# Peptides against a protein of PDB entry 2V3S: the designs that were tried, part 67

Target 1, 95 residues: chain A of PDB entry 2V3S
Amino acid sequence: PISLVLRLRNSKKELNDIRFEFTPGRDTAEGVSQELISAGLVDGRDLVIVAANLQKIVEEPQSNRSVTFKLASGVEGSDIPDDGKLIGFAQLSIS

## One batch from the design tools (peptide; made by RFdiffusion4, then SolubleMPNN)

Design b2_p21_6_s1 (from b2_p21_6, 10 letters changed)
Fold by OpenDDE base, seed 5:
Structure b2_p21_6_s1 (fold): chain B 95 residues (1-95), chain A 21 residues (1-21)
Amino acid sequence: as target 1 above (95 residues)
Amino acid sequence: SLLEGEAFEAAAAAFSARSSA
């Protein structure tokens, strides 16, 4: 399996690392993304972008060691999005 | 709904554990 870390801020703007494994052929990017949402870890509005980037990293984990992407849930917030601080952005990386 | 604080951390830990099953 592929060992991944999803780094993102919670509702209190606290940065968290969520570690999980992805098994190609068994797991799907959309399926795992839906599990993250169901767990209350990811905003439901971010299903598409999380799934797309999860798919990207698992299809070529040797080349895509880290991907940072803009969250739909962060666009309309009062905070200015910042990929360096992961404000309105999340990051997936190979652990 | 999104979790906060300790609840979020607990959920994150639980999510990590699902992968090790």
Scores: peptide ipSAE 0.645, ipTM 0.915, DockQ to the pose 0.808
Fold by OpenDDE base, seed 3:
Structure b2_p21_6_s1 (fold): chain B 95 residues (1-95), chain A 21 residues (1-21)
Amino acid sequence: as target 1 above (95 residues)
Amino acid sequence: SLLEGEAFEAAAAAFSARSSA
């Protein structure tokens, strides 16, 4: 399996790492993304962007060691989006 | 809805454990 870390801020703007494994052929990017949402870890508005980037990293894990992407849920916040601080952005990386 | 604080941390830990299920 592929060992991944999703780094993002929760609704209280606290930075957290979510570690999980992805098994190609058993897991799907959309399925795991939905599980993250159901667990209360990811905003439902971010399903599309999380799934797209999860798919990107798992299909070429040696080439895509880390991907940072803009969250749909972050654009309406009071803070200006910043990829360096992961404000309005999340990051997926290979462990 | 989204979790926060210790609830978020607990959910994150549980999510990590799902890989072993």
Scores: peptide ipSAE 0.644, ipTM 0.915, DockQ to the pose 0.775
Fold by OpenDDE base, seed 4:
Structure b2_p21_6_s1 (fold): chain B 95 residues (1-95), chain A 21 residues (1-21)
Amino acid sequence: as target 1 above (95 residues)
Amino acid sequence: SLLEGEAFEAAAAAFSARSSA
């Protein structure tokens, strides 16, 4: 399995690392993303972008050691999006 | 619904124990 870390801010703007394994052939990017949403860890509006980037990192984990992406849930927020501070952005990385 | 603070951290920890299915 592939060991991953999803780094993102919760609703109180606190930065958190969520560790999880992804097993190709058993897990799907969309399925795991839906689990993250069901767990209350990811905003439902971010299903598409999280799944897309999760797919990207698991299909080429040796090349894509880290990916940072813009969240749909962050666009309408009061804070200006900033990829360096992960404001309106999240990051997936290989553990 | 999104969780906050300690509840979020607890959920994150629980997710770490998730097994691929």
Scores: peptide ipSAE 0.645, ipTM 0.916, DockQ to the pose 0.646
Fold by OpenDDE base, seed 1:
Structure b2_p21_6_s1 (fold): chain B 95 residues (1-95), chain A 21 residues (1-21)
Amino acid sequence: as target 1 above (95 residues)
Amino acid sequence: SLLEGEAFEAAAAAFSARSSA
């Protein structure tokens, strides 16, 4: 399995690391993304973008060691999106 | 809905312990 870390801020804007494994051929990017949403860890509005970037990193994990992407849930927030601070952005990386 | 604070951290830890589906 592929060991991943999802780094993102919660509703109180606290930065967190969520570790998980992804098994190609058994897990799907959309399925794991839905699990993250169901767990209350990811905003439901971010299903598409999380799934897309999860798919990107797991299809070529040796080349894509880290991907940072803009969240749909962060677009209308009070803070200006910033990929360096992960404000309105999340990051997936290989452990 | 999204969790906050320690509840979020607990959920994150629990998710980290999950096996792949």
Scores: peptide ipSAE 0.647, ipTM 0.918, DockQ to the pose 0.657

Design b2_p21_6_s2 (from b2_p21_6, 11 letters changed)
Fold by OpenDDE base, seed 4:
Structure b2_p21_6_s2 (fold): chain B 95 residues (1-95), chain A 21 residues (1-21)
Amino acid sequence: as target 1 above (95 residues)
Amino acid sequence: SLLEGDAFVAAAEAFSARSSA
């Protein structure tokens, strides 16, 4: 399995590292993303972007060690998006 | 998968650690 970390801010705007595994051939990017949403760790509006970037990293984990991407939910937030601070952005990386 | 079987986690703390970076 591939050990991953999803770094993003929680409802208190605190930065957290969500650790999980992805097993190719058993898990799907969309399925895992839906589980993250069900657990309250990802906003439902971000299903597409999270799944797309999760797919990108798991298809070539040796080449894609880290990806940072804009959240749809972040655009609608009160704070101005900032990739450096991971405000309105999330980051997936290989653990 | 995150849940595996009938397992369920409702809170971020069960999956995560606060980042100090």
Scores: peptide ipSAE 0.041, ipTM 0.655, DockQ to the pose 0.156
Fold by OpenDDE base, seed 3:
Structure b2_p21_6_s2 (fold): chain B 95 residues (1-95), chain A 21 residues (1-21)
Amino acid sequence: as target 1 above (95 residues)
Amino acid sequence: SLLEGDAFVAAAEAFSARSSA
């Protein structure tokens, strides 16, 4: 399996690392993303963008070591999006 | 699968940690 870390800020604006595994051929990007949402770890509005970037990283984990992407849930927030600070952005990386 | 069981879902949350970044 592929060991992954999803880094994103919670409702208190605190940065969290979420560790999970992805097994190609058994897991799907959309399925795992739905599970992250069901577990309360990801906002439901971010299903599409999380699944798309999860698919990207698991396709070639040796080449795509990290991907940073804009969250739909972060757009309407009061904070200005910033990929460097992961404000309105999340990051998936290979652990 | 993260939803294989309640314990596994709970474990996924337990594997979340605050980052110093």
Scores: peptide ipSAE 0.043, ipTM 0.655, DockQ to the pose 0.145
Fold by OpenDDE base, seed 1:
Structure b2_p21_6_s2 (fold): chain B 95 residues (1-95), chain A 21 residues (1-21)
Amino acid sequence: as target 1 above (95 residues)
Amino acid sequence: SLLEGDAFVAAAEAFSARSSA
């Protein structure tokens, strides 16, 4: 399995690293993304973008060691999006 | 997958660690 870390700010705007595994051929990007949402770790509005970037990193984990992407849930936030601070952005990386 | 066990759903915080950044 591929060990991954999703770096994401929680509802308190605290930066957290969410650790999980992805097994190619058994897991799907959309399925794992739905699980993250069901666990309350990802906003439901971010299903598409999380799944797309999860797919990108797991298809070439040796080349795509990290991907940072804009969250749909961050657009309406009061804070200005900032990829460096992961405000309105999330990051997936290989553990 | 994340939710293979029932405990995984209830213990969402167990899968996350606060970053010092």
Scores: peptide ipSAE 0.042, ipTM 0.652, DockQ to the pose 0.122
Fold by OpenDDE base, seed 2:
Structure b2_p21_6_s2 (fold): chain B 95 residues (1-95), chain A 21 residues (1-21)
Amino acid sequence: as target 1 above (95 residues)
Amino acid sequence: SLLEGDAFVAAAEAFSARSSA
């Protein structure tokens, strides 16, 4: 299995690391993303973008060690998006 | 899967840790 970390801010705007495993051939990017949403770890509006980037990193984990992407949930917020501070952005990385 | 194997989803806190960054 591939050990992953999803770094993103919670509802209090605090940065958190979510650790989980992905097993190619058994898990799907969309399925795992839906589980993250059901657990309250990811906003439902971010299903598509999280699944897309999760798919990207698990396809080539040696080449894609880290991916940072813009959240749909961050667009409607009052805070200015910033990939360096992960405001309106999230990051997936290989553990 | 987050629901299968050794790892399962019970609570958000069980899966998360505050970042030091």
Scores: peptide ipSAE 0.042, ipTM 0.666, DockQ to the pose 0.114

Design b2_p21_6_s3 (from b2_p21_6, 12 letters changed)
Fold by OpenDDE base, seed 3:
Formats: C-alpha cells, structure tokens, sequence
Structure b2_p21_6_s3 (fold): chain B 95 residues (1-95), chain A 21 residues (1-21)
C-alpha cells in the first residue's frame, strides 16, 4: 500500500498530520475521502477537492510526491487563505 | 466522476497526530 499524510488545520487552527494507507485496486480516492470525512478528520465540503488530489497523487506517486490544494471549507473563513501556511489549504504527501 | 459508496478497504485505518509546526 501507499503510505500518505494529509496535513490540515483543525477547528482550532492547529496543524495536524493525518496518516493513512491507500491500496490501489482495492481503495478508491472517493472511498478513502469519505472515510476521512466520516472520521471527522476532513470537512464534508472538501470531499471533491480531497478526492481529486488523492487520485492525482496515487496515480503517479513517484512524480507527485506532494500536492497542496485549496479547501472549499476555507473560503468562508476569517483568515486569508495562504498555501505556505496551509491556511485554507491542505497538503497530501507520500510518507 | 465521483460516486457515493465507492470501495474502501475496511481494514484501513487513519490516525492523526499533532504537527510540530
């Protein structure tokens, strides 16, 4: 399986690393993303963007070692989005 | 295309840890 880390700020704006595995042929990007949401680790509004970027990274894990993307849940926040600080952004990377 | 109920390994588990940053 592919070992992944999703770096994401929680409701208190603290950075957390969420570690999980992805097994090609058994897991799907959508399914894993739904489980992350069900576990309360990802906002439900971010299903589409998380699944899209998870698909991208597992398709070519050697070429796509890390992807940073804008969250739908971060748009309405009081803080201005910043990809460098992962404010309104999340990062998926190969562990 | 995204579909509700797509397959997921039931044995797979995710966990979170506080980042040092």
Amino acid sequence: as target 1 above (95 residues)
Amino acid sequence: MLLEGDAFDAAAEAFSARSSA
Scores: peptide ipSAE 0.032, ipTM 0.620, DockQ to the pose 0.083
Fold by OpenDDE base, seed 1:
Structure b2_p21_6_s3 (fold): chain B 95 residues (1-95), chain A 21 residues (1-21)
Amino acid sequence: as target 1 above (95 residues)
Amino acid sequence: MLLEGDAFDAAAEAFSARSSA
């Protein structure tokens, strides 16, 4: 399995690392993303973008060691999006 | 909650989280 870390801000705007595994051929990007949402770790509005980037990183984990992407849930927020501070952005990386 | 048309993996995943603040 591929060990991954999803770094993003929680409802209190605190940065957290969420660690999980992805097994190619068993897991699907959308399925794992739905589990993250069901666990309250990802906003449901971000299903598409999280799944797309999860798919990207697990397809070539040696080349894509880290991917940072804009969250749909961050668009309507009061804070200005900033990929460096992960405001309105999240990051997936290989553990 | 947004849903797509891809296959859904019903297998439960175990997650761990820690603060990076």
Scores: peptide ipSAE 0.031, ipTM 0.618, DockQ to the pose 0.098
Fold by OpenDDE base, seed 5:
Structure b2_p21_6_s3 (fold): chain B 95 residues (1-95), chain A 21 residues (1-21)
Amino acid sequence: as target 1 above (95 residues)
Amino acid sequence: MLLEGDAFDAAAEAFSARSSA
């Protein structure tokens, strides 16, 4: 299995790391993303972007060790998006 | 792999940690 970390800010704007595993051939990027949403860890509006980037990192984990991407849920927020501070952005990385 | 159903919420909390960054 591939050990992953999803880093993003919670509703209190605090940065948190979510650790989980992905097993190729058993898990799917969309399926895992749906579970993250069901747990309240990811906004439902971000299903597509999270699944796309999860697929990217698990298909080539040795080459794609970290990916940072803009959240759909962040574009209408009051804070100005900033990838360096992960405001309106999230990061997936290999543990 | 993630837990299914209601059990995932509890598991998610166990696998969540405040970032040191």
Scores: peptide ipSAE 0.034, ipTM 0.632, DockQ to the pose 0.139
Fold by OpenDDE base, seed 2:
Parts: structure tokens; sequence; C-alpha cells
Structure b2_p21_6_s3 (fold): chain B 95 residues (1-95), chain A 21 residues (1-21)
């Protein structure tokens, strides 16, 4: 399996690293993303963007070692989005 | 399959491992 880390801020604006495995052929990007949402680790509004970027990283993990993407849930907040600080952004990386 | 989660800019939070299969 591919060992991954999803880094994103929680409701307290604290950076969380979520470690999980992805097994090609068994897991799907959408399925794993739904698990993250069910666990309360990802906002349901971010299903599409998380799944899309998870798919991107797992299809070519050697080329896509890290991907940073804008969260749909972040656009409604008062904080200014910042990819460097992962405000309104999340990051997927190969562990 | 989810393994665990940690907070790195505040007090560490542990998340239970979850697996769909």
Amino acid sequence: as target 1 above (95 residues)
Amino acid sequence: MLLEGDAFDAAAEAFSARSSA
C-alpha cells in the first residue's frame, strides 16, 4: 500500500497530520475521502477536491510526492487563504 | 484505510485507526 499524510487544519485551526494507507485496486480516492469525512477529519464540502488530489498522488506517487490544494470549506472563512500556512488549503504527501 | 492523526502546532490529538476493509 501507499502510505500517505494529509495535512490540514482542524476546527481549532491546528495543523493535523492524518496518516493513512491507500491500496491501488482495492481503495478508491473517493472511498478513502469519504472515510476521512466520516471520521470528521475532512469537511464534507471538500470531498471532490480531496478525492481529485488523492487520485493524482496515488496514480503517480513517484512524480507527485506532494500536492497542495485549495479547500472549498476554506473560502467561507474569515481567514485569508494561504497555501504556505495551509489556511484554506490542505496538503497530501507520500509518507 | 486510515491509520492515525496528529496535531503538530498545538497539543497532540490522537485519532482512532479506521479501515473500510
Scores: peptide ipSAE 0.032, ipTM 0.602, DockQ to the pose 0.146

Design b2_p21_6_s4 (from b2_p21_6, 10 letters changed)
Fold by OpenDDE base, seed 4:
Parts: structure tokens; C-alpha cells; sequence
Structure b2_p21_6_s4 (fold): chain B 95 residues (1-95), chain A 21 residues (1-21)
């Protein structure tokens, strides 16, 4: 399995690292993303973008050690998106 | 899949306060 970390800010704007495993051939990017949403770790509006980037990182984990992407849930917030600070952005990385 | 839970990275502290959830 691939050990991953999803780094993103919670509703209190606190940065969290969520660790999980992805098993190619068993798990799907969309399925895992839905689990993250069900766990309250990801905003439901971000299903598509999280799944897309999860797919990207798991298909080539050697090359894609980290991917940072804009959250749909963040574009409408009061804070200006900042990928460096993961404001309105999330990051998936290989742990 | 397997969700292991959440943690706070030391590097993340540079950006915001740590969270327990």
C-alpha cells in the first residue's frame, strides 16, 4: 500500500495532517476521497479535486511525491488562497 | 483504504496552531 498524508486546514484554520493508506487495485481515488469526506476531514465540495489529485499521486508515487491543489471550498472564503500556507489549498504527499 | 487518523506536523506549526482533530 501507498502511505499518504493529506495536509489541509480545518474549519478553525488549523493545519492538519491526515495519514491514510491507498492500495492500488483495491482502492479508488474517488472511493478514498469519499471516505475522507465521510470522516469529516474533507469538504464534500472538494470531492472531485481531491480525487483527481489523489489519482495523480497514486498512479506515479515515485514521481509525484507531493501535489498541492486548490480546493473548491476555499475559493469563496474570506481568506485569500495561498498554496504556500495551504490556505484554500490542500496537499497530498507520500509519507 | 485505511484512515490512520490525523496528526500535527512540526512544520505545519509554522503556519497555524495545532489541532487535535
Amino acid sequence: as target 1 above (95 residues)
Amino acid sequence: SLLEGEAFDAAAEAFSARSSA
Scores: peptide ipSAE 0.036, ipTM 0.611, DockQ to the pose 0.063
Fold by OpenDDE base, seed 5:
Structure b2_p21_6_s4 (fold): chain B 95 residues (1-95), chain A 21 residues (1-21)
Amino acid sequence: as target 1 above (95 residues)
Amino acid sequence: SLLEGEAFDAAAEAFSARSSA
């Protein structure tokens, strides 16, 4: 399995590292993303972007060691998006 | 994933999470 970390700010604007595993051939990017949403760790509006970037990182984990992407939920937030501070952005990386 | 085989509404405990500075 591939060990992954999703770094994302919670509703209190605190950075959290969410650790999980992905098994190619058994798991799907969309399925795991839906589970993250169900757990309350990802906003439902971010399903598409999280799944797309999760797919990107797991298809070539040796080449795509980290991906940072803009959240749909962050666009409507009060804070100006900033990829360096992960405001309105999230990061997936190989553990 | 860590949630395979678990109830849909009990997903919160399947992931490990920690605060990062």
Scores: peptide ipSAE 0.040, ipTM 0.654, DockQ to the pose 0.117
Fold by OpenDDE base, seed 3:
Structure b2_p21_6_s4 (fold): chain B 95 residues (1-95), chain A 21 residues (1-21)
Amino acid sequence: as target 1 above (95 residues)
Amino acid sequence: SLLEGEAFDAAAEAFSARSSA
């Protein structure tokens, strides 16, 4: 299995790391993303973007060690999006 | 994968940790 970390800010604007495993052939990017949403760890509006980037990283985990992407849930927030600070952005990386 | 069904929901925080960044 592939060990992954999803880094993103919570409702208090604090950065959190979410650790999980992905097994190619058994897991799907959409399925795992739905589980993250069901657990309250990811906003439901971000299903598409999280699944797309999860798929990207698990396709070639040796080459794609990290991906940073803009969240749909972050566009209407009070803070200006900033990928360097992960404001309105999240990051997936290989552990 | 993540934990199955209700077990995952109940253990959601077990998969997360605050970052120092």
Scores: peptide ipSAE 0.038, ipTM 0.646, DockQ to the pose 0.122
Fold by OpenDDE base, seed 2:
Structure b2_p21_6_s4 (fold): chain B 95 residues (1-95), chain A 21 residues (1-21)
Amino acid sequence: as target 1 above (95 residues)
Amino acid sequence: SLLEGEAFDAAAEAFSARSSA
């Protein structure tokens, strides 16, 4: 299994690290993303972008050690998106 | 995933989360 960390801001705008495992051939990027949403850890509007980037990192974990991506849930907010501060962005990395 | 076989209402407990500094 691949050990992953999803770093993103919660509803209080606080950064959280969410740790989970992904097993290739058993898990799917969309399935795990749906579980993250069901757990209240990811906004439902971000299903597509989280799944796409999760797929990217797990298909080549040696080359894609970290990916940072823009959240759909962050585009309509008043805060200016900033990838360095993970405002309107999230980061997936290999643990 | 860590949520396989767990109830929906316990889904949040299957992931470990911590506040980043």
Scores: peptide ipSAE 0.040, ipTM 0.650, DockQ to the pose 0.118

Design b2_p21_7_s1 (from b2_p21_7, 8 letters changed)
Fold by OpenDDE base, seed 3:
Structure b2_p21_7_s1 (fold): chain B 95 residues (1-95), chain A 21 residues (1-21)
Amino acid sequence: as target 1 above (95 residues)
Amino acid sequence: PESEVVTNPVSGRQFEVVKVE
């Protein structure tokens, strides 16, 4: 399996690493993304963007070691999005 | 603790949550 880390801020604006595994041929990007949402770890509005980037990293993990992407849930927030501080952004990387 | 494990009760998938800052 592929060991992944999703780094993002929770509702308290605290930065956390979410570690999990992905098994190609058994897991799907959308399926795992839905599980992250069901667990309360990802906002439901971010299903599409998380799934898209998860698919990108698992289809070619040797080339895509890390991807940073804009969250839909962060666009309408009070804080200005900042990819460096991961405000309104999340980062997915190979562990 | 340093980390918390969240388990999906349906699939059994585990997510380890580690506080960074």
Scores: peptide ipSAE 0.806, ipTM 0.952, DockQ to the pose 0.742
Fold by OpenDDE base, seed 1:
Structure b2_p21_7_s1 (fold): chain B 95 residues (1-95), chain A 21 residues (1-21)
Amino acid sequence: as target 1 above (95 residues)
Amino acid sequence: PESEVVTNPVSGRQFEVVKVE
């Protein structure tokens, strides 16, 4: 399996690493993204963007060691999005 | 705690949440 880390801020704006595994051929990007949402770890509005980037990193993990992407849930927030501080952004990386 | 494991009760998938800052 592929060992992944999803780095993003929680509702208290605390930065967390979420570590999990992805098994190609068994797991789907859409399915795992839905599990992240069901666990309360990802905002439901971010299903599409998380799934898209999860798919990107798992299809070529040797080439895509890290991807940073803008969250839909962060756009309407009071904080200005910042990819460097991961405000309104999340990062997926290979462990 | 600085680390917590969240388990999906259906799939059994585990998510380890580690506070960074």
Scores: peptide ipSAE 0.807, ipTM 0.952, DockQ to the pose 0.757
Fold by OpenDDE base, seed 5:
Structure b2_p21_7_s1 (fold): chain B 95 residues (1-95), chain A 21 residues (1-21)
Amino acid sequence: as target 1 above (95 residues)
Amino acid sequence: PESEVVTNPVSGRQFEVVKVE
């Protein structure tokens, strides 16, 4: 399995690493993204973007060691999106 | 706590949540 880390801020604006595994052929980017949402770890509005980037990183984990992407949930937030601070952005990386 | 494990009751998938800052 691929060991992944999803780094993003929670509702308290605390930066957290969410560690999980992804098994190609068994798991799907869409499915795992839904699980993240169901667990309350990802905003439901971010399903599409998380799934897209999860797919990107798992399709070529040796090449795509890290991907940072803009969250839909962050656009309308009070804080100005900032990829450096991961405000309105999240990062997926290979452990 | 600094670390917490969340388990999907259906799939059994585990998510370890670790506070960074």
Scores: peptide ipSAE 0.806, ipTM 0.952, DockQ to the pose 0.734
Fold by OpenDDE base, seed 4:
Order: C-alpha cells, then structure tokens, then sequence
Structure b2_p21_7_s1 (fold): chain B 95 residues (1-95), chain A 21 residues (1-21)
C-alpha cells in the first residue's frame, strides 16, 4: 500500500498530520475521501478537491510526492488562504 | 498523547492523527 500523510488544520486551526494507507486496486480516491469526511477529519465541502488530489498522488506516487491544494471550506473562512501556512489549504504527501 | 488513531468502523481503515502545531 501507499503510505500517505494529509496535513491540514482542524476546526481549532491546529495543524495535524493524518497518516493513512491507500491500496491501489482496492481503494478509490473518492471512497477514502469519504471516509476522511465520515471520520470528521475533512470537511464535507472538500470532498471533490480532496478526492481529486488524492487520485493525483496515488496514480503516480513516484512523481507526485506532494500536492498542496485549496480547500473549499477555507474560501469563506475568516483567515486569508495561505498555502505556505496551510490556511485554507491542505497538503497530501507520500510518507 | 502524541498521536491518536481513528478507525472507520465499517472499512476498518485507520487514520493516525498527529498534532504538528
């Protein structure tokens, strides 16, 4: 399986790493993204963007070592989105 | 604790949550 890390801020704006595995052929990007949401680790509004980037990283993990993307949930937040500070952004990377 | 494991009760998938900041 592919060992992944999803780095993003929780509801208290605390930065966390969420480590999980993805097995190609068994798991789907959308399925795992839904699990992240069901676990309360990802905002439901971010299903599409998380799934898209998860798909991107798992389809070519050798070349796509890290992807940073804007969250839909962060657009209307109180803080200005910042990819460097992962405010309104999340990062997926290969562990 | 340093980390916390969240397990999906249906799929059994585990998510290890580690506080960074």
Amino acid sequence: as target 1 above (95 residues)
Amino acid sequence: PESEVVTNPVSGRQFEVVKVE
Scores: peptide ipSAE 0.806, ipTM 0.952, DockQ to the pose 0.763

Design b2_p21_7_s2 (from b2_p21_7, 10 letters changed)
Fold by OpenDDE base, seed 1:
Structure b2_p21_7_s2 (fold): chain B 95 residues (1-95), chain A 21 residues (1-21)
Amino acid sequence: as target 1 above (95 residues)
Amino acid sequence: ASSETVTNPVSGRKFEVVKVE
């Protein structure tokens, strides 16, 4: 399996690393993204963007070691999105 | 660092959550 880290701010704006595994051929990007949402770790509005970037990193994990992407849930927040601080952004990386 | 693990009751997938800042 591929060991992944999703770095993302929670509802309290605290930055957390979410570590999980992805097994190609058994797991799907959409399915695991839905599990993240069901666990309360990802906002439901971010299903599409998380799934897209999860797919990107798992299809070529040695080439795509890290991807940073804008969250739909962060666009209309009170804070200005900032990819460096991961405000309104999340980062997926290979552990 | 301290961590907490969330387990999906259906799939059994584990998510380890580690506070960074």
Scores: peptide ipSAE 0.802, ipTM 0.946, DockQ to the pose 0.791
Fold by OpenDDE base, seed 4:
Structure b2_p21_7_s2 (fold): chain B 95 residues (1-95), chain A 21 residues (1-21)
Amino acid sequence: as target 1 above (95 residues)
Amino acid sequence: ASSETVTNPVSGRKFEVVKVE
């Protein structure tokens, strides 16, 4: 399996790493993204962007060691998005 | 670092949540 880390801020604006595994051929980017949402770890509005970037990183994990992307939930928030501070952005990386 | 593990009751997938800052 591929060991992944999803770094993003929680509802308290605290930065957290969410570590999980992805098994190609068994798991799907869409499915795991839905699990993250069901666990309350990802905002439901971010399903599309998380799934897209999860797919990107797992299809070529050796080339795509890290991807940073804008969250839909962040755009709708009051804070100004900032990719450097991961405000309104999340980062997926290979552990 | 301190961590919490969330387990999906359906799939059994584990998510380890680690506070960074």
Scores: peptide ipSAE 0.802, ipTM 0.946, DockQ to the pose 0.814
Fold by OpenDDE base, seed 3:
Structure b2_p21_7_s2 (fold): chain B 95 residues (1-95), chain A 21 residues (1-21)
Amino acid sequence: as target 1 above (95 residues)
Amino acid sequence: ASSETVTNPVSGRKFEVVKVE
């Protein structure tokens, strides 16, 4: 399996690393993204963008070691998006 | 750096949540 880390801020704006595994041929990017949402770890509005980037990293894990992307849930929030501080952004990386 | 593991009750998938800051 592929060991992944999803780094993003929770509802209290605290930065957390979410570690999980992805098994190609068994798991799907959309399926695992839905599980993250069901667990309350990802905002439901971010299903599409999380799934897209998860797919990107697992299809070529040797080439795509890290991806940072803008969250739909952060665009219209009170905080100004900042990819360096991961405000309104999340990061997926290979562990 | 405290951590907590969340398990999906349906799939059994585990998510380890580690506080960074």
Scores: peptide ipSAE 0.802, ipTM 0.946, DockQ to the pose 0.808
Fold by OpenDDE base, seed 5:
Structure b2_p21_7_s2 (fold): chain B 95 residues (1-95), chain A 21 residues (1-21)
Amino acid sequence: as target 1 above (95 residues)
Amino acid sequence: ASSETVTNPVSGRKFEVVKVE
């Protein structure tokens, strides 16, 4: 399996690493993304973008060691999106 | 860093949540 880390801020604006595994051929990017949402770890509005980037990283994990992407849930927030601070952004990386 | 594991009761998938900052 591929060991992944999803780094993003929770509702308290605390930066967290969410570690999980992805097994190609068994798991799907959308399926795991839905599980993240169901667990309350990802905002439901971010299903599409998380799934897209999860797919990107797992399809070429040797090349795509890290992907940073803008969250839909962060667009309307009072904080200005910042990819460096992961405000309104999340990062997926290979462990 | 504090760590907590969340397990999906259906799939059994585990998510380890580690506070970074």
Scores: peptide ipSAE 0.802, ipTM 0.947, DockQ to the pose 0.814

